# Peptides against a protein of PDB entry 7BDX: the designs that were tried, part 229

Target 1, 212 residues: chain A of PDB entry 7BDX
Amino acid sequence: EMGAAACTLLWGVSSSEEVVKAILGGDKALKFFSITGQTMESFVKSLDGDVQELDSDESQFVFALAGIVTNVAAIACGREFLVNSSRVLLDTILQLLGDLKPGQCTKLKVLMLMSLYNVSINLKGLKYISESPGFIPLLWWLLSDPDAEVCLHVLRLVQSVVLEPEVFSKSASEFRSSLPLQRILAMSKSRNPRLQTAAQELLEDLRTLEHN

## One batch from the design tools (peptide; made by RFdiffusion4, then SolubleMPNN)

Design b2_p23_1_s4 (from b2_p23_1, 12 letters changed)
Fold by OpenDDE base, seed 5:
Structure b2_p23_1_s4 (fold): chain B 212 residues (1-212), chain C 212 residues (1-212), chain A 23 residues (1-23)
Amino acid sequence: as target 1 above (212 residues)
Amino acid sequence: as target 1 above (212 residues)
Amino acid sequence: SALEALLNATELQAERFEEELRS
């Protein structure tokens, strides 16, 4: 219980850029984010066993950890730190997104996807995650999620890749050959306006790339 | 391990007034500080059993919690919060300071004493802790500690009481009758300059009160 | 800025998380 409470408070205050700088300026950041990845991984692995209620202290703890990572990645220095010094954490997030089943741990998926999106704002971060093994299949796997919010954040991440020519060019063939076009088209007709807009924009971006 | 790391980071960032305000502005502060007291109490109670190494994750966790309380108490709004809304925590700290043996958990004692000193900056806080049952005997008990740093912070707390006439007058008889004068005099001859100075100042303050 | 929007989004998530802790 105390751990979850502490992480939740830390998450709350991590919305401040100054707090993120303070976290990263200390000599404890590396260890913290290393343990974060391990803790998240252990949690996800435990899901195959006992039906951990989503409302458990453990779930809240991991959720808060993902929130902290997201807030760190929202800051320029945080992105730099993650990309330079916490690649294992990024690898873990990518792994966990693949390990989770459709509809499983929706909120956690959303935060993890948000963190990756934030990382993708940095060109170096975008390059790193896009070059990760199985990245493109992972995107399509995640896009199969029934949750509109998960799909929205996947589309945003896809858009980050598509809009960066240097990154997109490396994976363009695989991307085009495996693109779940029908799924994206279906999303462009979604009743969820955010999802609809994201899908439409992505389709427009893709069309522009075909004409070039 | 993760809990200790999270608390340690939270402690680090809590040195900022803005972070303290953020912590207290959230609706989680009450729960957090309630659990903090309970966690600290559980830890101290566990010391009578297995020789927990001072370097354990649990020790570090509790140490960080005490640090957070200290940092909160360093801020005006934090003192107000503690005195108004977290009296149980203050009671717990006083209790734990009594439960710990001389030389036991020195660093924790120091932080707890620092937190109480910070609370004592607020007149309401000073009144509250000084009116706590057994407060004066507790001061002398703590002053018997072999650790110079513990004794230093006890002397500082004593000085806060002595320098506030409204508070001191209520306990002056008990204070004078139980004052470990020889111990304080010994401290005034300490090789530790901070302890020496604190003891000398306190003795001067006490002399001034006898002449008034 | 996109950054501010993102910060706000994470703050909103933190608030939602707090609400769920009460349930």
Scores: peptide ipSAE 0.031, ipTM 0.763, DockQ to the pose 0.086; fails the geometry check
Fold by OpenDDE base, seed 3:
Structure b2_p23_1_s4 (fold): chain B 212 residues (1-212), chain C 212 residues (1-212), chain A 23 residues (1-23)
Amino acid sequence: as target 1 above (212 residues)
Amino acid sequence: as target 1 above (212 residues)
Amino acid sequence: SALEALLNATELQAERFEEELRS
C-alpha cells in the first residue's frame, strides 16, 4: 500500500518538467528505471491470464510506474535519458505490449503506448523503437485490441513512423505488405471521434506516401 | 526495492516547494501521510532491539518517508497541512522518538527531529507539539543520545520552545525543574562546532529568561 | 478515482506533443 501511494504521488508530480529534471539529475535515476522495467515485467508475468483486479495495490503501483515513464518521456531531457541510458526499459515496454492479450491490462497498455509515442518525438528514440525486432507485427497485434484508447495510441505511434521518411523507408516493404488496411478503415468510421480522426489522418498520410 | 526507490525519488524531489504544493494539492495527500505514520510505526516496532541494517530496503524506505515529511514541513503550506490535517502523523513521530533507545536509528531520529523543528516554525505547530503529553521528558530523553546530530536537533527544538514566551510559559516550571543543565553545558564544550554553538545559544537564551 | 485523474492528466500531456509532431 505505501509503495503504491508513494509511486502514485511521484507519478502526479512527474507531470512537472522541473520534477523530471530533478529525477534525472540525481544519481538514483538509472537504478530507478532499471527496477521499473523489472517490476513491470514481473507484474505482467504474474497475470497468468487472470484479470488481476485493476484496483489492487500492485496494479496501481505498476500504473504509476508506467505513468512516470510516460511523463519523463514527455520532456526533451527525459526522452534523451530514456534513449541513451534506459534502453532496457524501452525493450521491456515493447516486450510487455507483445505479451499482453487483446483487452488485457488496457490502462497499462495505454500508458506504455503513450510513453513510446513520447519517445518517438525524438528521432533517435523513433529509430530505436522502430528497429526493435518484431516492431511492425507488434503494431498490428496491438491494433487488434478492442479498446479504442489502445487503438488510438497505436495509430499515433504508427503515424510517427510514417511521418519520418528516414525511419519509414527502412521498413516500408514490411509495413505495406502487412498493413491492416481494413482495420484502419473501420477505425476511421468509429463513433469515437479521437479514434476516427487519428485513423483518417493516418489514411491520408499513407495515401500521400503512395503517390510519392 | 521498487517502493524504496520510488520513495527515495519522491524524497529528493520534495525539496522543491512546487513539488510540496503539488503533493498537498492532490486528493491523495491525506491518505499518503496517514499511511506514512503507520509505516514508520510498523518499522520501529519491528526493530525488537536488533539493529536492523541501515542499508535495508525497509530502512531506506522509512528514511525516505521521514525525509518527505521533513521537506513538507520546511514549507509554510506544508506546515499548515501537517498541523491542520495530519496531526496523527505528528503524534506518531513524537511517539517513535520516545520508543527508540539512545543510539538507535540515529538517522531516522534526526529526520524526525528536523520535521518537528520545521513544524515548530509555525506557532500553531509549536503549540501542538509542546502540549503533547510527555513532551518535556521526551526532549531530555532524546538529549541523552550519544549522537551529536540527534542532540543538535533536540537543542534546536528546545530553543524553539524557549524563544516563544506563550509556549514556554505553559511549561516553564516543568522545564526549569527537569532541565539537564550539566548535559547542555557539556555540549557547549563539544568538539562538534554546530553542537557547541547550539548549546551555547540555548544557554544564553535560558540566562536571558532567568533575568526577565 | 485518483488513478483516473492521473491517467487523464498524463493523456493531456501526451496530446500536447501530438501538436509538436505535426509541426
Scores: peptide ipSAE 0.032, ipTM 0.764, DockQ to the pose 0.043; fails the geometry check
Fold by OpenDDE base, seed 1:
Structure b2_p23_1_s4 (fold): chain B 212 residues (1-212), chain C 212 residues (1-212), chain A 23 residues (1-23)
Amino acid sequence: as target 1 above (212 residues)
Amino acid sequence: as target 1 above (212 residues)
Amino acid sequence: SALEALLNATELQAERFEEELRS
């Protein structure tokens, strides 16, 4: 309970750039983000057993951790820190996104995807995650989720790859051969306006790339 | 481990006024400080058994909590919050200071005393804690601690009472009759310069009050 | 990067989320 409360407060204040700088300027940042990855991994591994109530203290704690990572990645110095000093955490997030089943831990998936999107704003970050083994299959696996919010954030991450020619060129062959076009087309007709727009924009970006 | 790390980061960033305002502006502040008191109390109650290593995760966690309270109390809005909305926490801190034995948990005592001193900057806060049952005996109990830093912060808190005529007048009879003058005189000759100065200043303030 | 340029041009900021996402 107390840990969750403390982490929740830290999450709330981490929306400030000044707070992110303060967190990262200290000697405790490395330890914190190292343990963060381990804690998130431990939580996901525990889910295959008892349906831990999504509203449990543990769930809230892990959501706060993922939120903190997202807010850190929202700031330039935070992105630099994650890519330079916390690569293991990025690897863990990618792994956990693969380990979770469709429909499982939707909120956590969304936060983790948001963190990866924020990391992708930096070219170095985008290169790092896109060069991860199985990255493209992971995107398509995640896009099979029935949750519209999960799919939205997957599409946004895919768009980050597509909009960076240097990154896309390295994976273009695999990307084109495995693209779940029918699924993306279905999303472009979604009643969820955010998902609909994201899918439409991605389809337009892909069409532009086919003509160049 | 993760809770301690999160709380430690929160402690570090809480040194900023902006962060304190952000913490208190949210709906989670009340819950956090409520649980803080309970957590600190639970820790102190656990100490009478096994000598928990002072460097344990639990100890560090509780120190961080006490540090957060101190940093909140350092800011005007934080003092107002504590006195108006978290009186139970103040009562708990006073209780815990009484429950700890001389020489036990020195760092925690110092942080708790610092928080009370910060609260005492506000007249409403000073009135509240000084009107606590057994407050004056508690001060003398704490002043019996062999640790110079504990004694320093006790003397500073005593000075806050002495320097406020409205507060001191209510307790002047009890204060004068129970004053450990010999102990304070001994501290005024301490090799610790901070303790020495605090004791000397308090003695001068007391002499001034005897002549008025 | 093209993404950074796009974000700068569109004033798109990295997504920040407060605790409100837990509701």
Scores: peptide ipSAE 0.068, ipTM 0.788, DockQ to the pose 0.072; fails the geometry check
Fold by OpenDDE base, seed 4:
Structure b2_p23_1_s4 (fold): chain B 212 residues (1-212), chain C 212 residues (1-212), chain A 23 residues (1-23)
Amino acid sequence: as target 1 above (212 residues)
Amino acid sequence: as target 1 above (212 residues)
Amino acid sequence: SALEALLNATELQAERFEEELRS
């Protein structure tokens, strides 16, 4: 209980750039993010079946951890830190996203996807994430999620890849061959305006790449 | 381990006024500080004998909690919060300081004393602490500690009481009758310059009050 | 819920940085 409460507060205050800098400026940052990955992994592995107890202290704790990672990744120096010093955490997040089933741990998935998207703003981060084994299949796996927010953040991450020619060219063949076009097209007609717009933009970007 | 790490980071960043405001501005602050008191109490009660395992995760966690309280109390709005909304925590800190033996849990004692001193900057806080049952005997109990830092912070807290006539007058009789004058005089000759100065200043303040 | 509020705050932060990078 106390750990979850403390971690939740840390998450809340980490929305500040100065707090992120303070977190990273200390000697405890490396250990914290190392344990973060392990803790998140333990949580996901402990999940029995498809049901998450969303209101449990453990869930709150893990959500806070994922939130902290997201907020750190929102800042340039935080991205640099994660990409240079916490690659194992990024690998863990990718693994956990693959381990979770569609509709499972939706809030956690959203936070993890948000963190990866934020990391993808850094070209080095984008390269690292996109070059991870099974990344393209993972994107499509995640896009099969029934949750609109999950899908939205997947589309944003896909767009980050597509908009970077150097990164996209490396996986273009696999990408094109496996693209769930019908799924993305369906999302472009979503009643959720954010999801609709994201899908439309991605489709436009893909069309532009095919014609050039 | 993760809880201690997160709490340690929260402690570190709470040195910022803006972070303290962010902590207090949320709906989780009350619960956090309530659980803080309970957690600290559980730790102290779990101590077997006079030996503290200073390097344990539990110790680190409790130190971080005490540090957060100290940092919150360092800020005006934080003092107001503690004094108005977390009096039970203040009572707990006072109780724990009384429960600990001389030389036991020195670092924790220092942090708790620092927090009480910071709270004492607020007149309402000073009144509340000083009017607590057994406060004067507690000060002298703590002043018997062999640790110079503990004694330093006790002297500072005593000075806060002495410098506030309204507060001091209420306990002046008990204070004068129980004052460990020889102990304070010995501290005024300490090789530790901080302790020496604090003891000298307190003695000067006491002399001034006796002559007025 | 408090968690939803924190989630929203995190999302808003991400959006802000996207705007800065596009400008």
Scores: peptide ipSAE 0.041, ipTM 0.769, DockQ to the pose 0.044; fails the geometry check

Design b2_p23_2_s1 (from b2_p23_2, 7 letters changed)
Fold by OpenDDE base, seed 5:
Structure b2_p23_2_s1 (fold): chain B 212 residues (1-212), chain C 212 residues (1-212), chain A 23 residues (1-23)
Amino acid sequence: as target 1 above (212 residues)
Amino acid sequence: as target 1 above (212 residues)
Amino acid sequence: SMEKLLNSTELESERFEDSLQPP
């Protein structure tokens, strides 16, 4: 209980840029983010056993960790730190997103995807993420999720790739060959307005790329 | 490990007034500080068994909790919150300071004493602490500690009482009758300059009170 | 001076649920 409470408070205050700078300016940031990845991995591995209630202290603790990573990645110096010094954490997030089944741990997936999206704002971060083995298959795996929020953040991450020619050119062949176009088209007709808009924008961007 | 790391980061960032305000402005502060007291109490109770290494993750976690309380109490709104809404935590800190033996858990004692000192800057806080049952005996118990830092912070807390006529008048009889004057005089000759100064200042304040 | 508040010089973290929306 106490660990989850402490982590949740840190998550809340990490919404401040100055707090992120304070976290990163300390000598403990490296260790913290290393343990973060391990803790999240242990949690996801434990889900193959006893179905932990989504509202458990353990779940809350891991959500808070993912939230902290997201908020750190929302800051330029935080993105740079993650890309330069916490690549293992990024690898872990990508791994865990692949390990989770469709519909499993929706909130955690969303937070992890938000963190990756924030990292993708940094060209170095986008390059690192997009060059990870199996990244394109992972995007399509995640896009099969029944949850609209998961799909929304996948579409945003896909858009980050598509909008960066230097990155997209490397994966363009695989991307085009495996693109779940019918799924994206279905999302463009979603009742979820955010998902609908994101899918429409992505489709427009893709059309623009086909004409160039 | 992760809980300790998260709590330690929160402790570091809680040195900022804005972070303290953010912590207290949330709906989670009450629960957090309630669990804090319980966690610290559980830790101290566990010390009667296996001598946990001072460097354990559990120790670090509890140190961080005490550090957070100290930093919250360093801010005016934090002191007001603790005195108005977290009296149980203050009671717990006083209890734990009484339960710990001389020389036991020095760092934790120092942090707890620092928190109480900061609370004592608020007249309401000073009144609450000083009116706790056994407060004067507790001060003398703590002043028997072999550690100079513990004794230093006890002397500062005693000075807070002595310098506030509205508070001191209530305990003046008990205070004068039980004052470990020889111990304080010995501290005024300490090789520790901070302890020496604190003891000298207190002795001067006490002399002033005797002449008034 | 008793007016000088004591701050802990040691660093580290605790719990909040709010995440920043991605930019």
Scores: peptide ipSAE 0.020, ipTM 0.776, DockQ to the pose 0.060; fails the geometry check
Fold by OpenDDE base, seed 3:
Structure b2_p23_2_s1 (fold): chain B 212 residues (1-212), chain C 212 residues (1-212), chain A 23 residues (1-23)
Amino acid sequence: as target 1 above (212 residues)
Amino acid sequence: as target 1 above (212 residues)
Amino acid sequence: SMEKLLNSTELESERFEDSLQPP
């Protein structure tokens, strides 16, 4: 309980740029993010057996960790730190997103996808993520999720790739050959306005790229 | 491990006034400080058996919690919150300081005493602490500690009481009758300059009160 | 315009009940 409470407070205050700078300015940041990755991995591995209730202290603790990573990635110096010093954490997040089943741990998936999206704001981060083994298949795996928020954040991450020519050119063949167009088209007709908009924007971006 | 790491980071960032305001501004502050008191109490109770190594993750976690409380109490709104909304935590800290033996958990004692000193900066906090049952005997119990830092922070807390006439008048008889004068005089000759100064200042303040 | 920076703090209390109905 106390660990989850402390981590949740740290998550809340990490929304501040000054707090992110304070987290990173200490000699403890590297150790913290290393253990964060290990903790998230251990949690996801524990899901293969007993139904860990999503409302458990352990779940809340892991959600808070993912939230902290997201908030760190929202700040320029935080993105730089993650891409330069905490690549193992990024690799872990990518792996965990692949290990989870559709509809499983939706909240954690959303937070992890938000963190990856924030990292993708930096070209260096986008390059690192997009060059990760199995990245394109992972995007389509995640896009099969029944949850609209998961799909929304997948579409945002896909858009970050598509909008960067240097990145998109490296994966364009695999991307085009495997694109779940019918799924994206279905999302463009969603009753969820955020998902609908994101899908429509991506479809427009893709049409623009086909004319070039 | 991860709980201690997260709590230690929260401790580090809680040195900021803005972070303290963020901690207190959320709907989670009351719950956090309630659980904090319970966690600290559980830790101290666990010391009656196995030698919990002071370098354990559990020890570090509790030290970080005490550090957070200290940092919150260092800020005006934090002191107000503790005195108005978290009195149980203050009662817990006072109790734990009494439950610990001389030389036991020195670091925790120092942090807890620092928190009480910070609370004593507010007259309302000083009144609350000083009117707690057994407060004067507790001060003398703590002053028997072999550690110079423990004794230093006890002397500071004693000075806060002595320098506030409205507070001192309520306990003056008990204070004067039980004052460990020889112990304070010995501290005024300490090789530790901080302890020496604090003891000398307190002796000067006490002499001034005897002439009034 | 997609928000370029995502703050996750708001997700702490959010319920993820929205599912895509299959077409």
Scores: peptide ipSAE 0.036, ipTM 0.792, DockQ to the pose 0.041; fails the geometry check
Fold by OpenDDE base, seed 2:
Structure b2_p23_2_s1 (fold): chain B 212 residues (1-212), chain C 212 residues (1-212), chain A 23 residues (1-23)
Amino acid sequence: as target 1 above (212 residues)
Amino acid sequence: as target 1 above (212 residues)
Amino acid sequence: SMEKLLNSTELESERFEDSLQPP
């Protein structure tokens, strides 16, 4: 209980750039983010089936960790830190996103995807993430999720790739050959306006790339 | 491990006034400080004898909690919060300081005393602490500690009482009748310059009060 | 433009004596 509460408070205050800098400026940062990855991994491995105690202290703790990573990645120096010094954490997040079943641990997936998206704002981060083994299959695996928020953040991450020619050129062949076009088209007609907009924008971006 | 790391980071960033306000401005503050008191109490109750694993994750976690309370109390709004909304935590700290044996859990005692001292900067806080049942005996119990830092912070807390006539007048009779004068005099000759100075200043303050 | 995604709130405060930092 107390660990979850403390970590949740740290998550809350990590919305401040100053707090992110304070976390990173200390000698504890490397250890903290290493343990973060291990803790998230242990949690996911402990999950039995698709049933999750969403309100458990353990869940809250792991959500807070993912939230902290997201907030760190929202800051330029935080992205630099993650990309340069915490690649194992990024690898862990990618792995966990693959290990979770569709519909499983949706909130954690969203937070992890948000962190990856924020990292993708840095070209070096985007390159690293997109060059990870199985990245394209992972995107489609996640896009098969029944949850609209998961799909939304997958689409945003895909958009980050598509909008960066240097990155997209490396994966363009695999991307085009495996693109779940019907799924994205269905999302562009979703009643969820955020998902609808993201899918429409991505489809427009893809069409623009085909004509160039 | 992860809980201790997260809480330690929160402790580090709580040195910022902005972070203290952030903690208090959220809807989680009351719960957090309630659980803090319970966690510290559970830890102290779990201690067997005078042996402590100072470097244990549990110890680190509890130290970080006490550190956070101290940093909160260092801020005006934090003191107001503790005195108005977290009196149970203050009561818990007072109780735990009494439950710990001389020489036991020194680091925690120092942190708890520092938090009480910071609260005592607020007249309302000083009144509340000094009016707690057994406060004067508690001070002398703590002053019997072999650790100089414990004694130092006890002397500072005593000084806070002595320097506030409205507070001192209520306890002056008990204070004078039970004052461990020989102990304080011995401290005024300590090789520890901080302890020496604190004891000397207190003795001077007491002499001034006797002549008025 | 790529948007930064924050999941949090920001707050302000003033400082006094005996602030502690973790070792």
Scores: peptide ipSAE 0.035, ipTM 0.787, DockQ to the pose 0.091; fails the geometry check
Fold by OpenDDE base, seed 4:
Parts: sequence; structure tokens; C-alpha cells
Structure b2_p23_2_s1 (fold): chain B 212 residues (1-212), chain C 212 residues (1-212), chain A 23 residues (1-23)
Amino acid sequence: as target 1 above (212 residues)
Amino acid sequence: as target 1 above (212 residues)
Amino acid sequence: SMEKLLNSTELESERFEDSLQPP
């Protein structure tokens, strides 16, 4: 219990750029993020079946960890740190996103996707995650999730790829051949306005790329 | 391990006033500090004998908690919060300081004493802790510690009492009758310059009070 | 344009009730 409470507080205050800088400026940052990845991985591996105890101290603890990563990635120096010094954590996040089933651990998936999206703001980060093995299949796996927030953040991540020609060109063939167009089109008609907008924008971006 | 790491980071960033305000402004602060007291108490109660595993994750976790309390108490709004909303935590700290033997859990004692000292900056805080049952005997118990840092922080806390006539007058008789003068005099000759200075200052303050 | 910076702190209280599953 106490660990979850402490980590939750750390998550909350990590929304501040100054706090992120303080976290990273310490001698313990590397260890923290290393153990973070391990802890998240252990949690996901411990999940038996498709049932998530949403309110467990363990889940709250892991959510807070993922939240911290997201908030760190929301800051320029945080992105730099993650991409330069915590690539294993990024790999772990990608792995965990692949290991989770549709509908499983929705909040955790959202947080992890948000972290990846934030990392993708940096070209170096985007290159790194997009060059990870199975990245494109992973996107489509995640896009099959029944949760609108999961799908929203997947669409954002996809858009990050599409908007960067240097990244997109490397996978354009695979991307085009496997694009779940019907799924994205369905999302563009979603009652969720955020999801609808994200899907529409992505479709527009894709159309622009096809005409060029 | 992860809990200790997270809590340690929270401790580190809690040195910021803004972070303390953020911690306190949340809906989880009360719960956090309640559990903090319980966790520290559980740790101390789990100590068998006089041996402390200084490097255990558990000890590190508790140290971080005590450090957070100290940092919160270092801020005006934090002191107000502790004194108004976390009196049980203050009581717990006082209790734990009494339950620990001389030489036992030195770092924890220092942190707890620092927190109490910081709280004592507010008259309301000083009144509260000084009116706790057995406070004066507790000070002398702690002053018997072989550790210079423990003794230093005890002297500071004693000085906080002595410098506030409204507080000191309530216990002046007991204080004078039980004052370990020889111990304080010995400290005024310490090779530790901080301890020496603190003891000298206290002795000067006491002399001033005797002549008034 | 999409929001380029995602703060996760708000997600602590958010409920993930939205679904793409057809009724």
C-alpha cells in the first residue's frame, strides 16, 4: 500500500518540468527507470487470464510508474533521457503492449501508449521505437482494442510515423499493405469526438501521402 | 526495491516548495501521511535487537518516508498541514524516537528529529510536540545517544523549546530539574564543530534564562 | 492538429468507459 501511495504522489508531481528535471538530475534516475521496466514487466507477466484487478495496490503502483514515464517523456530533457539512457524501458513498454490482450489492462496500455507518443515527438525517439521489431504489427494489434482511449493513442502514434517521411519511408510498403483501413474508417465515425478527430486526421494525412 | 526507489525519488524532489505544495494539494496527502506513520512504526517494531540492516530496501524506504516528512515540515504550508492534519504522525515520530535505543537506527532518528525540529519552527507545532507526554524525558533519552548527529538535532529541538517562553514556562521546573547539564557541557567541548556550537548556544540561552 | 504533449496525471482519475464495441 505505502509503495503505491508514494509512487502515486511521485506520478502526480512529475507533471512538473522542474520535477522531471530533478528526477533526471539525480544519481538514481537510471536505476529507477531500469527497475520501472522490470516492475511493469513482472506485473504484466503475473496477470493470469484477461481479468485485471483494477484497484489493487500492485496495479496502482504500476500505473503510477507508467504515468511517471509518460510525464518524463512529456518534457524535452525527459525524452532525451529516455531515448539515450533508457532504451530498454522503451523496449519493455513495446513488449508489454504486445503481450497484453485487447481489453486487458486498458489504463496501463493508455499510459504506455502516451509515453511512446511523447517519445515519438523526438525524431530520435520515433526512429527508435518505429524500428523496433514488429512495430507495425504491434500498432495494428493495439488498434484492435475495444477501448476508445487505447485506439486513440494508437492512432496518434501512427500519425507520428506517417508525418515523418524519413521514418515512414522505411516502412511504407509494410504499412500500406497491412493498414487496417476499415478499422480506421470506422473510428472516423466514432461517437467519441477525440477518436473521431484523430481517425479523420490520420486518414487525411494518409491521403496526402498517397497523392505524393 | 521499486518502492524504495520511488519513495527515494519522491524524497529528493520534495525538497522543493512547489513539490511540497503539490503533494499537499492533492486528495491523497492525508492518506499518504497516515500510512507513512504506520509504515515507520511497523519498521521500528520489526527491529529485533539493536542491529539495523542499514542497507535494506525496507530501511531505505522508511528513510525516504522520514525524509519526505522532514522536507514537508521545512515548508510553511507543510508545517501547517502536519500540525493541523497529521498530528498522529507527529505522535508516531515521538513514540518511535522513544522506542529506539541509543545507537539504533541513527539515520532514521536524525530524520525524525529533523522533522520535529522543522515542525517546532511553528509555535503551534512546538506547543503540540512539547506538550506530548514524556517529551522532556524523551529529549534526555535521545541526548544519551552516542551519535553526534542525533545529539545535534536533539540540542536544536531543546533550543526551540528554550527560546519560546510560552512553551518553556510550562515545563521549566521539570526541565531545570532534569537537565543533563554535564552531558551538554561535554558536547560543548566536542570535536564536532556543529555539535559544539549547538551545545554552546544552548548553554548561553539557558544562562540567559536563569538570570531573568 | 493533435496535442503533441500528453500529461498523464489526469488519467489517475479518468474512467476508461469508452468502447468501440458495437452495442
Scores: peptide ipSAE 0.034, ipTM 0.792, DockQ to the pose 0.042; fails the geometry check

